# Ledger of designs, part 52: peptides against a protein of PDB entry 6B4J

Target 1, 315 residues: chain A of PDB entry 6B4J
Amino acid sequence: DITMQWYQQLQDASMQCVLTFEGLTNSKDSQAKKIKMDLQKAATIPVSQISTIAGSKLKEIFDKIHSLLSGKPVQSGGRSVSVTLNPQGLDFVQYKLAEKFVKQGEEEVASHHEAAFPIAVVASGIWELHPRVGDLILAHLHKKCPYSVPFYPTFKEGMALEDYQRMLGYQVKDSKVEQQDNFLKRMSGMIRLYAAIIQLRWPYGNRQEIHPHGLNHGWRWLAQILNMEPLSDVTATLLFDFLEVCGNALMKQYQVQFWKMLILIKEDYFPRIEAITSSGQMGSFIRLKQFLEKCLQHKDIPVPKGFLTSSFWRS

## One batch from the design tools (peptide; aimed at target 1 N216 L226 Q257)

Design b1_p23_1_s3 (made by RFdiffusion4, then SolubleMPNN; from b1_p23_1, 12 letters changed)
Fold by OpenDDE base, seed 4:
Structure b1_p23_1_s3 (fold): chain B 315 residues (1-315), chain A 23 residues (1-23)
Amino acid sequence: as target 1 above (315 residues)
Amino acid sequence: SEREEIDKQLEKQAKELFEKLLS
């Protein structure tokens, strides 16, 4: 299966990356530890500073990240930091940066859906200039949210239940599995971030170039989801999240095909979702239903709240 | 490259899946 091959290839690349910089991460040398921490902060703090406040600030953040990845010194924590401080510095920074983008999906976007867009546009722009970061973003995303691939992890013989739960994307700590609502919230955030990434281009880059991971991947995601059996609560939740964020873009790109797909969801896929939805899980289903009905009624998918406008970039 | 081939196959998959769904 090509989907699983893709998944595994990205995971392998991610694992290889970790192995490459293990010397830096495992070093007991005080200087190496300091460098590691400085690089980690330099890679992650700018991402955490991303906000919807001003386009100019977003540009500054982007420039800082790009500079760091380009081997230039950047100011972080009152110190000048460069990936050249260690031979494994670039690999480490790329990995941590990618990890942080995904983490912002599962945390910040999960709590504030509008945050998806400024984070995503930076991620997209960095991905365009640094493809390895993009691959690592996918690797982290896929691992934390297999539904972003999408695939459903399978229980293998001899596997511990906790490990299976983790593969499904649940956090398990002290033998306690994450509550379903928290799980779905995190998955939603990551899916929303992904849906934003695939449609956004950094406005100060070469926009004539093909998007490194564009809407065609969103179209693929939908196709794959709709060809899979729905999962209780998960499918309705994430399908809504995805369509709310990138439905407008998909509508513009695929036009008639998009509407045919939307009708298919309403008429053919909804009954399948409903069949596996318990009375206590109807909330997600109803939300999706209402969204689709509204869109079909109005013959329009609204631009998502938080979508970046020209006015944002002028601020 | 392997990655390029994977991307090509993913696009093909998407097309086939939608053709199946919309048929």
Scores: peptide ipSAE 0.437, ipTM 0.903, DockQ to the pose 0.769
OpenDDE base, seeds 1, 2, 3, 5: peptide ipSAE 0.424, 0.428, 0.436, 0.430; ipTM 0.900, 0.900, 0.902, 0.901; seed 3 fails the geometry check

Design b1_p23_1_s4 (made by RFdiffusion4, then SolubleMPNN; from b1_p23_1, 12 letters changed)
Fold by OpenDDE base, seed 5:
Structure b1_p23_1_s4 (fold): chain B 315 residues (1-315), chain A 23 residues (1-23)
Amino acid sequence: as target 1 above (315 residues)
Amino acid sequence: SQREQIDKQLEQQGKELFEQLLK
């Protein structure tokens, strides 16, 4: 299966990356530890500073991240930091940066859906200039949210329940599994971030180049989801999240084909979702249903709240 | 690259899956 092959290759690349900078991460040398910490902060703090406040600030953040990845010194924590401080510095920074983008999906976007767009546009722009970061973003995303691939991990005989739960994307701490609502919230955040990434281009980049992971992947994701049996609560939730964020963009890109897909979801896929939806999960189903009914009725999908406008970039 | 090939294959898969859904 090509989807699983893709998934595995990305995971392998991520694992290989970790192995590459193991010397840096496992070093007991005080200087190496200092460098590691400085690099980690330099990679992650700018991402945490991404906000919807001003386009100019977003550009500054982007430039800082790009500079760091380009081997230039950047100011972090009052110190000059560069990936050249250690031979494994670049790999480490790329990994931690990618990880942080995904973390912002599962945390910030999960709580504030509008945050998806400024985070995504920076991620997209960095991905365009640094493809390895993009691959690592996917690897982190896929590992935390297999539904972003999409695939549904299966329980294997002899597998520990906690391991299976983690494979499904649940957090398990002290033998306590994450509550379903929190799980779905995090998954929603990551899917929303992904849906934003695939449609956004950094406005100050070379727009003549194709998007490194564009709407064609969104189309593929939808097609793949619809060819899978729905998963209780998860499918309805994430399908809604995805379409709310990138449905407008998909509509513009695929036109009639997009509407055919929506009709297919409404007429053919919804009954399948409903059949596996318990009374306690009906909320997610109803939300998706109402969204699609409204879109079909109006023959329009609204631009998502938080979408970056020209006015944002002028601020 | 192998990555690019996979990406193309994924895109093709998406198209094929969509066509299958419409049948």
Scores: peptide ipSAE 0.384, ipTM 0.889, DockQ to the pose 0.865
OpenDDE base, seeds 1, 2, 3, 4: peptide ipSAE 0.384, 0.369, 0.388, 0.380; ipTM 0.891, 0.885, 0.891, 0.888; seed 3 fails the geometry check

Design b1_p23_2 (made by RFdiffusion4)
Pose (drawn by RFdiffusion4):
Structure b1_p23_2 (pose): chain A 315 residues (1-315), chain P 23 residues (1-23)
Amino acid sequence: as target 1 above (315 residues)
Amino acid sequence: SAAEETDEQLFEYAQELFEQLLE
């Protein structure tokens, strides 16, 4: 409940932000749409540019967003734009910027696991300079993936199925329901991004402040889901690609206590899945063992493939 | 300051869950 109460605090706090700019979106004038058009444009593209080429150019995207959020003018396609045009624009750009980070994790990181780090460092950096943006990221990240909270949505009695699948985060339309394959990845990429944000810190600017969403939330996440019964395919999958991304940082921080948590899922939580998962979905549970059978004996959890090296920073 | 107090409470809750897992 401590978590579910905190879960609601962010959610209804985001709905307050959905209403603070109410009128900027619900506007149909020509100029009213041009403004709404140029802001969302110049605020959600720099996030899409976040590449793995170099940290040198990765700073441009960070500065371009810091200037845009802090109110300074920003060069956009054609003429320069700024938030000073409208008082509602700031509380609007922070909304759209937050959704993009999770959206970039939704599409890109789900397919390309390595792009989770170059995106997370910009987000973990912008979270420091502007904490308001972070709560909005925790807002969108949590609803689109309640498994990141982590809380498994229970079945409310007397309700149709298509109503329940939407609560699980499946994308559903009038008649179309998102397949399970093209759904499981959307969740992987989300928590792989979440598992990267909590361990990375923006290097530049020389800040003595602390990580806004510390690695502590990585420990509670593993603990909060290992104490409850696992879902068949969702848990064994998400439990793997979270450890592959953040298992190295947790091993260093919580040295022995983290290893105890691993030799538990090896002999106490693995059986909790072998019966729950049918023979048609053991694919996830198998990768989870192949991951640990090594890590436990190697006494090491490989650094995540795609970690930003020193070469990436200088270069 | 309220965000820090919430983080501390979540951390203490994670420790209590960990102690339950050891049992």

Design b1_p23_2_s1 (made by RFdiffusion4, then SolubleMPNN; from b1_p23_2, 10 letters changed)
Fold by OpenDDE base, seed 4:
Structure b1_p23_2_s1 (fold): chain B 315 residues (1-315), chain A 23 residues (1-23)
Amino acid sequence: as target 1 above (315 residues)
Amino acid sequence: SERQKMDEQLFQEAQKLFEKLLS
């Protein structure tokens, strides 16, 4: 399966990256520890500062991240920090940056859906300039949210239940599995972030070039999801999240094909979702249903709330 | 590039899947 090959290649690359900077992360030297922490902060703090407040601030954040990745010194925590402080600094920063983008999906976007867009546009822009960061974003995303690939992790013989639960994307702490609502919330955030990334381009980059991971991947994702048996609650939730965020863009890109797909979801896939939906899980199903019905009725997919406008970039 | 080749394969697979779904 080409999808699984892709998944595995990204995971392997991510693992190799971790091994590359292991010397930095495992060092007991006080200076190395300091450098590690400084680099980690320099990589992650700017991402946490991303907000919907002003385009100018977003540009500053982008420039800082790009500068850091370019080997230039940046100010972080009142100190000058550069990836050149350690031979493994760049790899470490790329990894941590990518990880942080995904974390913002599972945390910030999960709680505030509109946050997907400013985070995504920065991620997309950085990805364009630093492809390795993009690969690592995918690796982190895929690992935390296998449904973003998409695939359903399988239980292997001899596997601990907790490990299987983690593979499914659940957090397991002290032998307690995460509640389903929290799980779905995090998955939603990551899917929404992904859906935003694939449609957004950094406006100050070379937009004439092809998106490094564009809407074609969204189309692929839908194709795969619809070819899979639905999972209770998960499929309805994430399909809604995805379509709400990038449905408008997909509509514009694929036009008639998009509408055929939407009809297929309503007429053919919905009954399959319904068949596996318990009475206690009807919320996600109903939400998806209502969304699809409205879209089909109006023959339009609304621009998602929080979509960045020209006015945002002038602020 | 290897990435481009992978993407091409992924998109080809997607197309096949949609053709199957919409047939």
Scores: peptide ipSAE 0.481, ipTM 0.927, DockQ to the pose 0.824
OpenDDE base, seeds 1, 2, 3, 5: peptide ipSAE 0.467, 0.473, 0.478, 0.464; ipTM 0.923, 0.924, 0.925, 0.922; seeds 1, 3 fail the geometry check

Design b1_p23_2_s2 (made by RFdiffusion4, then SolubleMPNN; from b1_p23_2, 11 letters changed)
Fold by OpenDDE base, seed 2:
Structure b1_p23_2_s2 (fold): chain B 315 residues (1-315), chain A 23 residues (1-23)
Amino acid sequence: as target 1 above (315 residues)
Amino acid sequence: SKRKEIDEKLFQQAQELFDKLMS
């Protein structure tokens, strides 16, 4: 299957990246440890500073990340830091940066959905200039959220239940599986971030170029998810999250085809979701229902809350 | 590139899936 091949290739690339900077990661040398920590902070702190406050601040953050990835020295923690401080520095920074973007989906976006857009536009812009970071973002995203691929991990003979749960995206700590609500919250954040990335372009880049991972991947995701059996609670939740974030953009791009797809979701796929929805899971189901009905009735998909406007970029 | 080839196949698959869904 081509989807699984794609998934595996990205995971392999991620693993190879880890192996490449293993020397830096595992070094007992005090200087190497210092460099590692400095590089890690330089890669991750700017991402954590992303906010909806001002476009100018977002540009500063972008420029700092891009400078770091370009081998230029940047200020971090009061020190000058460069990926050139270690031969494995660039690989390490790319990996940690990509990981941090996904973590922001998992944590920040999960709690504050509107945060998806400023994070995503930076991620998209960095991806355009640094394709390897984009591949690593996908690798991290796919590993934490297989539904972003999408595929459903299967239980294999001899597999521990906990390992299977982890493959499904659950966190398991001290033999306790994550609560379903927390799981769905994290998955939602990652899907929302992904849905934002595929539609956003950094406004100060070369927008004449094709998006490195654009809305065509959103269309692909929908095609794939609709060809899969729905999962209880998960499908209703994530399909809503996806459509709420990128449905407007998909509508604008695919027009009649989008509406045909949306009708198909409502008439064919939605009853299949209903059939597997228990009374205790009706919340996500109802939310999706209301969204679909509203969109079909109004013949419009609203612009998502938190979408970056021209006024944001002038601030 | 290998990645480009994969993307092309992914999109081809997507189109086939949509065609199937819309039939």
Scores: peptide ipSAE 0.534, ipTM 0.935, DockQ to the pose 0.740
OpenDDE base, seeds 1, 3, 4, 5: peptide ipSAE 0.473, 0.528, 0.523, 0.530; ipTM 0.921, 0.933, 0.932, 0.934

Design b1_p23_2_s3 (made by RFdiffusion4, then SolubleMPNN; from b1_p23_2, 12 letters changed)
Fold by OpenDDE base, seed 4:
Structure b1_p23_2_s3 (fold): chain B 315 residues (1-315), chain A 23 residues (1-23)
Amino acid sequence: as target 1 above (315 residues)
Amino acid sequence: SERLEMDQKLLEEAEKLFEKLLS
């Protein structure tokens, strides 16, 4: 399966990256620890500062991240920080940066859906200039949210239940599995972020270049999801999240084919989702149903809330 | 490149899947 090969390839690359900078992360030297912390902050703080407030601020954040990845010194925590401070600095920063983008999906976007777009456009722009960061974003995303691949992790012989739960994307702390609502909320955030990334281009880059991971991958994701048996609550939730964020863009690009797909979901896929939906899980199903019915009725998918406009970039 | 090759394969698979779905 090519999808699983892709998944594994990205995970392997991510693991190899971790091994590459393990000297930095495991060092007990005080200076190395300081460098590690400084680099970690330099990689992650700018991402946390991303907001919907002003395009100019977003550009500053982008420039800072790009500068850092380019080996230039940046100000972080009142100090000048550079990946050149350690031979493993660049790999470490790329990994942590990618991780942070996914965490913002998991946390910020999960709570504030509109935040997906400014985060995504920065991620997309950085990905364009630094492909390795993009690969690591996917690796982190796939690991935390296998449904972004998509695939359903399988329970293997000898596997601990908790490990299986973690593979499914659940957080397990002190032998307590995460509540389903919190799980879905986090998954939603990550899917929404992904859906935003694949449709956005950094406006100050070379737009003539092909998107490093564009809408064709959104189309791929849908194709794969619809060819999989639905999971209770999960499929309805994430399909809604995905379509709400990138449905408009997909509609514009794929036109008639998109609408055929949407009709297919309504007529053929809904019954399959419904068949596995318990009475207590009808919320996600109903939400998806209402969304699709509205879109089909109006023959339009609205531009998602939070979509970045020209006015945003002028601010 | 390996990346581009994988990307192409993924997209080709997507096309096949959609053909299957829409048939």
Scores: peptide ipSAE 0.515, ipTM 0.926, DockQ to the pose 0.818
OpenDDE base, seeds 1, 2, 3, 5: peptide ipSAE 0.509, 0.507, 0.509, 0.505; ipTM 0.925, 0.924, 0.925, 0.924

Design b1_p23_2_s4 (made by RFdiffusion4, then SolubleMPNN; from b1_p23_2, 11 letters changed)
Fold by OpenDDE base, seed 3:
Formats: C-alpha cells, structure tokens, sequence
Structure b1_p23_2_s4 (fold): chain B 315 residues (1-315), chain A 23 residues (1-23)
C-alpha cells in the first residue's frame, strides 16, 4: 500500500530527526538546556502569534521563522537566538516548528476555524523554503490525525486498548479516553489546517513554482477516503471540514471532475455514511448533507470563511 | 526526487481509485 508506505517513511524521518537532536534534548548541561529552551521558544512563539489581524504582522512572523531556519539570529524572549548555537539546533527547531504548526491546527483551528488560513499560508510558505519542515509537518499531522493520510489504524494482537485509542488519535490520560466531541474537534482542526495548507501559497515567494504539497493531495485524499468504508461520525465530520475549507479550490482546479466527485459523495457514499450513523451522531451527517445539497443546488461551493484576500495583505 | 516519486505514485493511485469509484 503506497499510502502506508508514505506514512511510514514520514514517521521514520520524523523519528530519525528526533534521534539526531537527542543530544540537545537530553543534555544536562545548563548551557545546552538554556539553548534548547531558547530555540524551542524561538520556533514556537512566532507560530502562536499568527493571527488574522494584519498581513504585515503575518509577514513579520514569517520572516522571523524563515530567518531562524536560515541560521540567522532572531530576537526571542529578549535574547538573540540562533540555530547555530548548537550543532543539533536546526534539526530541533525544524521539528519543533513543524510540531507547533500541527498543534495550532489541533488547538487554535479547532476552536477558531478561520485561523486555519493564516497559519496555513505561513506553513505553506515555510514549506516552500524549508522542505524538511514540510515533511515533519506531515509526519506530526499523520501521527495525530491518521485520517489526514487517510487510513484507519487497526488493532493488533497484544496491543493495549489505550494504545489503539491513541493510534486512532484519541488522547488517553489516566486510562480515561478523550470525549468524542473533543476528539472530533481536534481532528477537525487538523484536517482544516491541512485543507488550507494544500491550497495556499505564500504571496511573497516564488509562486511560479509548484506547490510543495498542493491540491493534488486534496484530490488524492478525497479519492482515498471514498474508497474506504466510512467511520461512524468521523467520516462525515472530516469530509465536511475538508470540503468546506478546500472545496472551492478543488472546484476551480478540477472543474467537472470535482462535481462528479461531489455527486458521487452525495449519491453513493452518503448512504453508506447514513447506514452507520446513529441517531446521536446525526449532527455531523446533517451538516454534511446540507452542505452538499446546497453546493449541488447552486452549482457552487463557497469560498471558506476566513480565506485570505488581497485586502488582508494590504493591512 | 524521492518525494516527487512518492507524490506521483500517490496521484496515480488516487486516479485509479477515482476511476474505480466512477465505474
């Protein structure tokens, strides 16, 4: 399975990255610890500062992240910080930065869907300049949200239930599994972020180049999802999230093929979702249904709320 | 690149799946 191979390769790369900077992370030396913390803050704080307030501020954040990744000193926490402060500094920063992007999907986007776009455009732009960060973003995303691959983790013999639940993307603490609503919220955020990344380009980069992980992956995602048996509540939720965020872009890109896909979803796949949807899970199903019906009726899929416009970049 | 090769394979697989679904 090429999908699983891809998944595994990214996970392996991520794991190898962790091993590479293990010296930095495991060091008991006071100076090394300080450097680690400074680098971690320098990598993550700018991402946390991403907002929809002004394009100019977003550019500043982008430039700061890019500078850091480029080996230039940046100001963080009142200190000058550079990845050159430690031999493993760059690997560490790339990993933590990627992790933070995904975490923003998991947290910020989950709570504020419109936040997907400013986060995604920065992530996309950084990905163009720093491909390793992009791979690590995928690795983190795939691990936290296997549905972004997509695949459904399987229970293996001898596996603890909690481990299986974690593989499915649930948080398990003190033998207590995360509530379904919280789980879906986090998954939604990550899917929405992903859907935004694949369609957005940093406007100040070389946009003539191919997107490092573009809409073709959105098309792939849909094709693979539709080839899978639906999961109760999950499929309806995430399919809606995905289409709401990148459906307009997919429509523009794939035209007739997109509409054929949408019809297929409505006519063939929807009944399969319905068949596994309990009365208590009808919310997500109904939401997806209404969305699809509206889009098909109007022969248009709306630009998502929060989509970045020219006016944003002039601010 | 390896990445490009993977992406191409993924796209090809997606296309096959799509065609299968539409048949």
Amino acid sequence: as target 1 above (315 residues)
Amino acid sequence: SEREAIDKQLEEEAQKLFEKLMS
Scores: peptide ipSAE 0.425, ipTM 0.904, DockQ to the pose 0.831
OpenDDE base, seeds 1, 2, 4, 5: peptide ipSAE 0.415, 0.416, 0.423, 0.420; ipTM 0.901, 0.901, 0.903, 0.902

Design b1_p23_3 (made by RFdiffusion4)
Pose (drawn by RFdiffusion4):
Structure b1_p23_3 (pose): chain A 315 residues (1-315), chain P 23 residues (1-23)
Amino acid sequence: as target 1 above (315 residues)
Amino acid sequence: AEEEEEEMLEAAQEEVEEMFEKA
């Protein structure tokens, strides 16, 4: 409940932000749409530019967003734009910027697991300078993936199925329901991004402040889900690509206590899945063992493939 | 918020210790 109460605090806090700018979106004038158009444009593109080429140019995207959020003018396609145009624009750009980070994790990181880090460092950096943006990230990240909270949505009695599948985060339309394959990845990329944000810190600016969403939330996440019965395919999958990304940082921080948590899922939580998962979906549960059978004996959890090296920073 | 994060972490650690004792 401590988590579910905190879960609601962010959600209804985001709905307050959905209303604070109410009128900027619900506006049909010509100029009214041009403004709404140029802000969302100049705020959600720099996040899409976040590449793995170099940290040298990765700073441009960070600065361009810091200037845009802090109110300074920002060069956009054509003429320069700024938030000072409208008082509601700041509380609007922070909304659309937050959704883009999760969205970039939704599409890009789900397919390309390595791009989780170059995106997370910009987000873990912007979270420091502007905490308000972070809560909004924790807002969107949580609804689109309640498994990141982590809380498994229970079935509410007397309700149709298509109503329930939407609560699980499946993308559904009038008649189309998102397949399970093209769904499981959307969740992987989200928590792979989440598993990266909590371990990375923006290097530049020389800040003595602390990580806004510390690695502590990585421990609670593993603990909060290992204490409850696992879902068939969702848990064994998400439990793997979270450890592959953040298992190295947790091993260093919580040295022995983290290893105890691992020799538990090896002999206490694995059986909790072998029966729950049918023979048609053991694919996820198998990768989870192949991941641990090594790590347990090697006494090491490989650094995530795609970690930003020193060469990436200088260069 | 900081006090809430510390209490959540302590609760997570106690859950892991209870699971280890049971195992």

Design b1_p23_3_s1 (made by RFdiffusion4, then SolubleMPNN; from b1_p23_3, 16 letters changed)
Fold by OpenDDE base, seed 3:
Structure b1_p23_3_s1 (fold): chain B 315 residues (1-315), chain A 23 residues (1-23)
Amino acid sequence: as target 1 above (315 residues)
Amino acid sequence: REELEQKLLEESKKILDELVKKS
């Protein structure tokens, strides 16, 4: 399966990255530990500071992350920090930065959907300048949310149930599986972040360059989803999340072809979702239904709430 | 990897086209 090959290649790249900086992460040296912590903070704190408040602040955060990745010293925790402090510093920072972006999808976007856009535009801009960070974002995203690939993990003979649950994206702690609502919330956040990344460009970059992972991947994602059997509750939830965030952009990009696809979803795929939807899962089903019906009726997909406007960048 | 991604994109286009034709 070509999709699984792509998935595995990204996972392998991520694993290789981890191996590359294992010397830094496993060091017992006090100085190395200090450097590790400083680099980790320098990579992750700026991402956590991303907000919807002001474009100028977002630019400052972007510039700080870019400076760090470029080998320049940055101020973090009252100290000057640089990836040059350790030979594995750059690899470590790239990995932790990518991990943090996905974590913001999992946590911040999950709780505040509008946060997808400022996080995504920074991620997109960093990805444009630092492709390895983008690959690692995908690797982290795919691992935490296989539905972002998309694929549905399969139970293998001899696999522990908990391991299978983790492969599906559930958190399992002390033999307790995550509640479905929390699971879907996290998956939604990650899908929304992904849907935002593929449509947004950093406005202060070279706009003539091709998006490193653009709307064509959104089109791909939809194609793959539609070519799969729906998964109970998951497909309805994530399809809605995806279309709510990037449907307007896809509509503008693919126009008539997009509407043909949307009709296909409503007329052919949606009944398949309905067939596997239980009474307890009607919430996600109804949201998707109402969204599709509204969009088809109005022949428009609204710009998502939180979409960054010119006024945001002037603030 | 880039080649694989391009193959994925092309395959996906075909899939969508086929699905739309069947609808």
Scores: peptide ipSAE 0.406, ipTM 0.890, DockQ to the pose 0.720
OpenDDE base, seeds 1, 2, 4, 5: peptide ipSAE 0.396, 0.391, 0.404, 0.404; ipTM 0.887, 0.884, 0.889, 0.890

Design b1_p23_3_s2 (made by RFdiffusion4, then SolubleMPNN; from b1_p23_3, 15 letters changed)
Fold by OpenDDE base, seed 4:
Structure b1_p23_3_s2 (fold): chain B 315 residues (1-315), chain A 23 residues (1-23)
Amino acid sequence: as target 1 above (315 residues)
Amino acid sequence: RDELEELLLEESKKKLEELVKKS
């Protein structure tokens, strides 16, 4: 399976990255610990500062992240910080930056869907200039949300139930599994972020270049989902999230082919989702149904709320 | 909470305050 090979390659690359900077992370030296903390702050704080407030602020954040990844000194916490402070500094920063982008998906986007767009445009722009960060974003995303690949982890003989739950993306703490609503909220945030990344380009980059992970991956994702058996509650939830965020962009890109797929979802895939949907899970199914019916009736998918406009970039 | 988590929380609070002022 080409999809599973791709998944495994990204996970292997991520693991190799962790091994590369292990010396920095495990150091007991006071100076190394200070450098680690400074680099971690420099990598993660700018991502936390991303907001819908102004395009100018977003540009400043992007420039800071890019400067850091380029080996230039940046100001963080009142200090000058550079990846050159340690030979493992660049690998560490790339990993932590990628991790933070995904965390913003599972936390901020989960609670505030509109936040997907400013985070995604920065992530896309950084990915264009720093492909390794993009690969690490995918690795973190795939690990936390296997549905972003997509695949459904399988229970293997001898596997602990808690380990299987973690593979499915659930948080398990003190032998207590995360509530389904919280799980779906986090998965939704990550899928929405991914759906935003694949359609957005940083406006101050080289627009002549191909998107490093563009809408073709969105098309692939949909095709793969439709070729899989639906999972109760999860498939209806995430399919809605994905189409609400990138459906308009997919419609514009694939035109008639997109509408054929949408009809296929309504006529062939909906009955399969319904068949595995319990009465208590009907809310997610109804939401998807209403969305698709509206889109098919109007022959249009609306631009998602929070989509970045020209006015945002002039602010 | 570690020092980084506290700093990230502070940044989140600042961001929220700015958003409230804009609204």
Scores: peptide ipSAE 0.185, ipTM 0.778, DockQ to the pose 0.013
OpenDDE base, seeds 1, 2, 3, 5: peptide ipSAE 0.027, 0.064, 0.140, 0.180; ipTM 0.612, 0.647, 0.732, 0.771

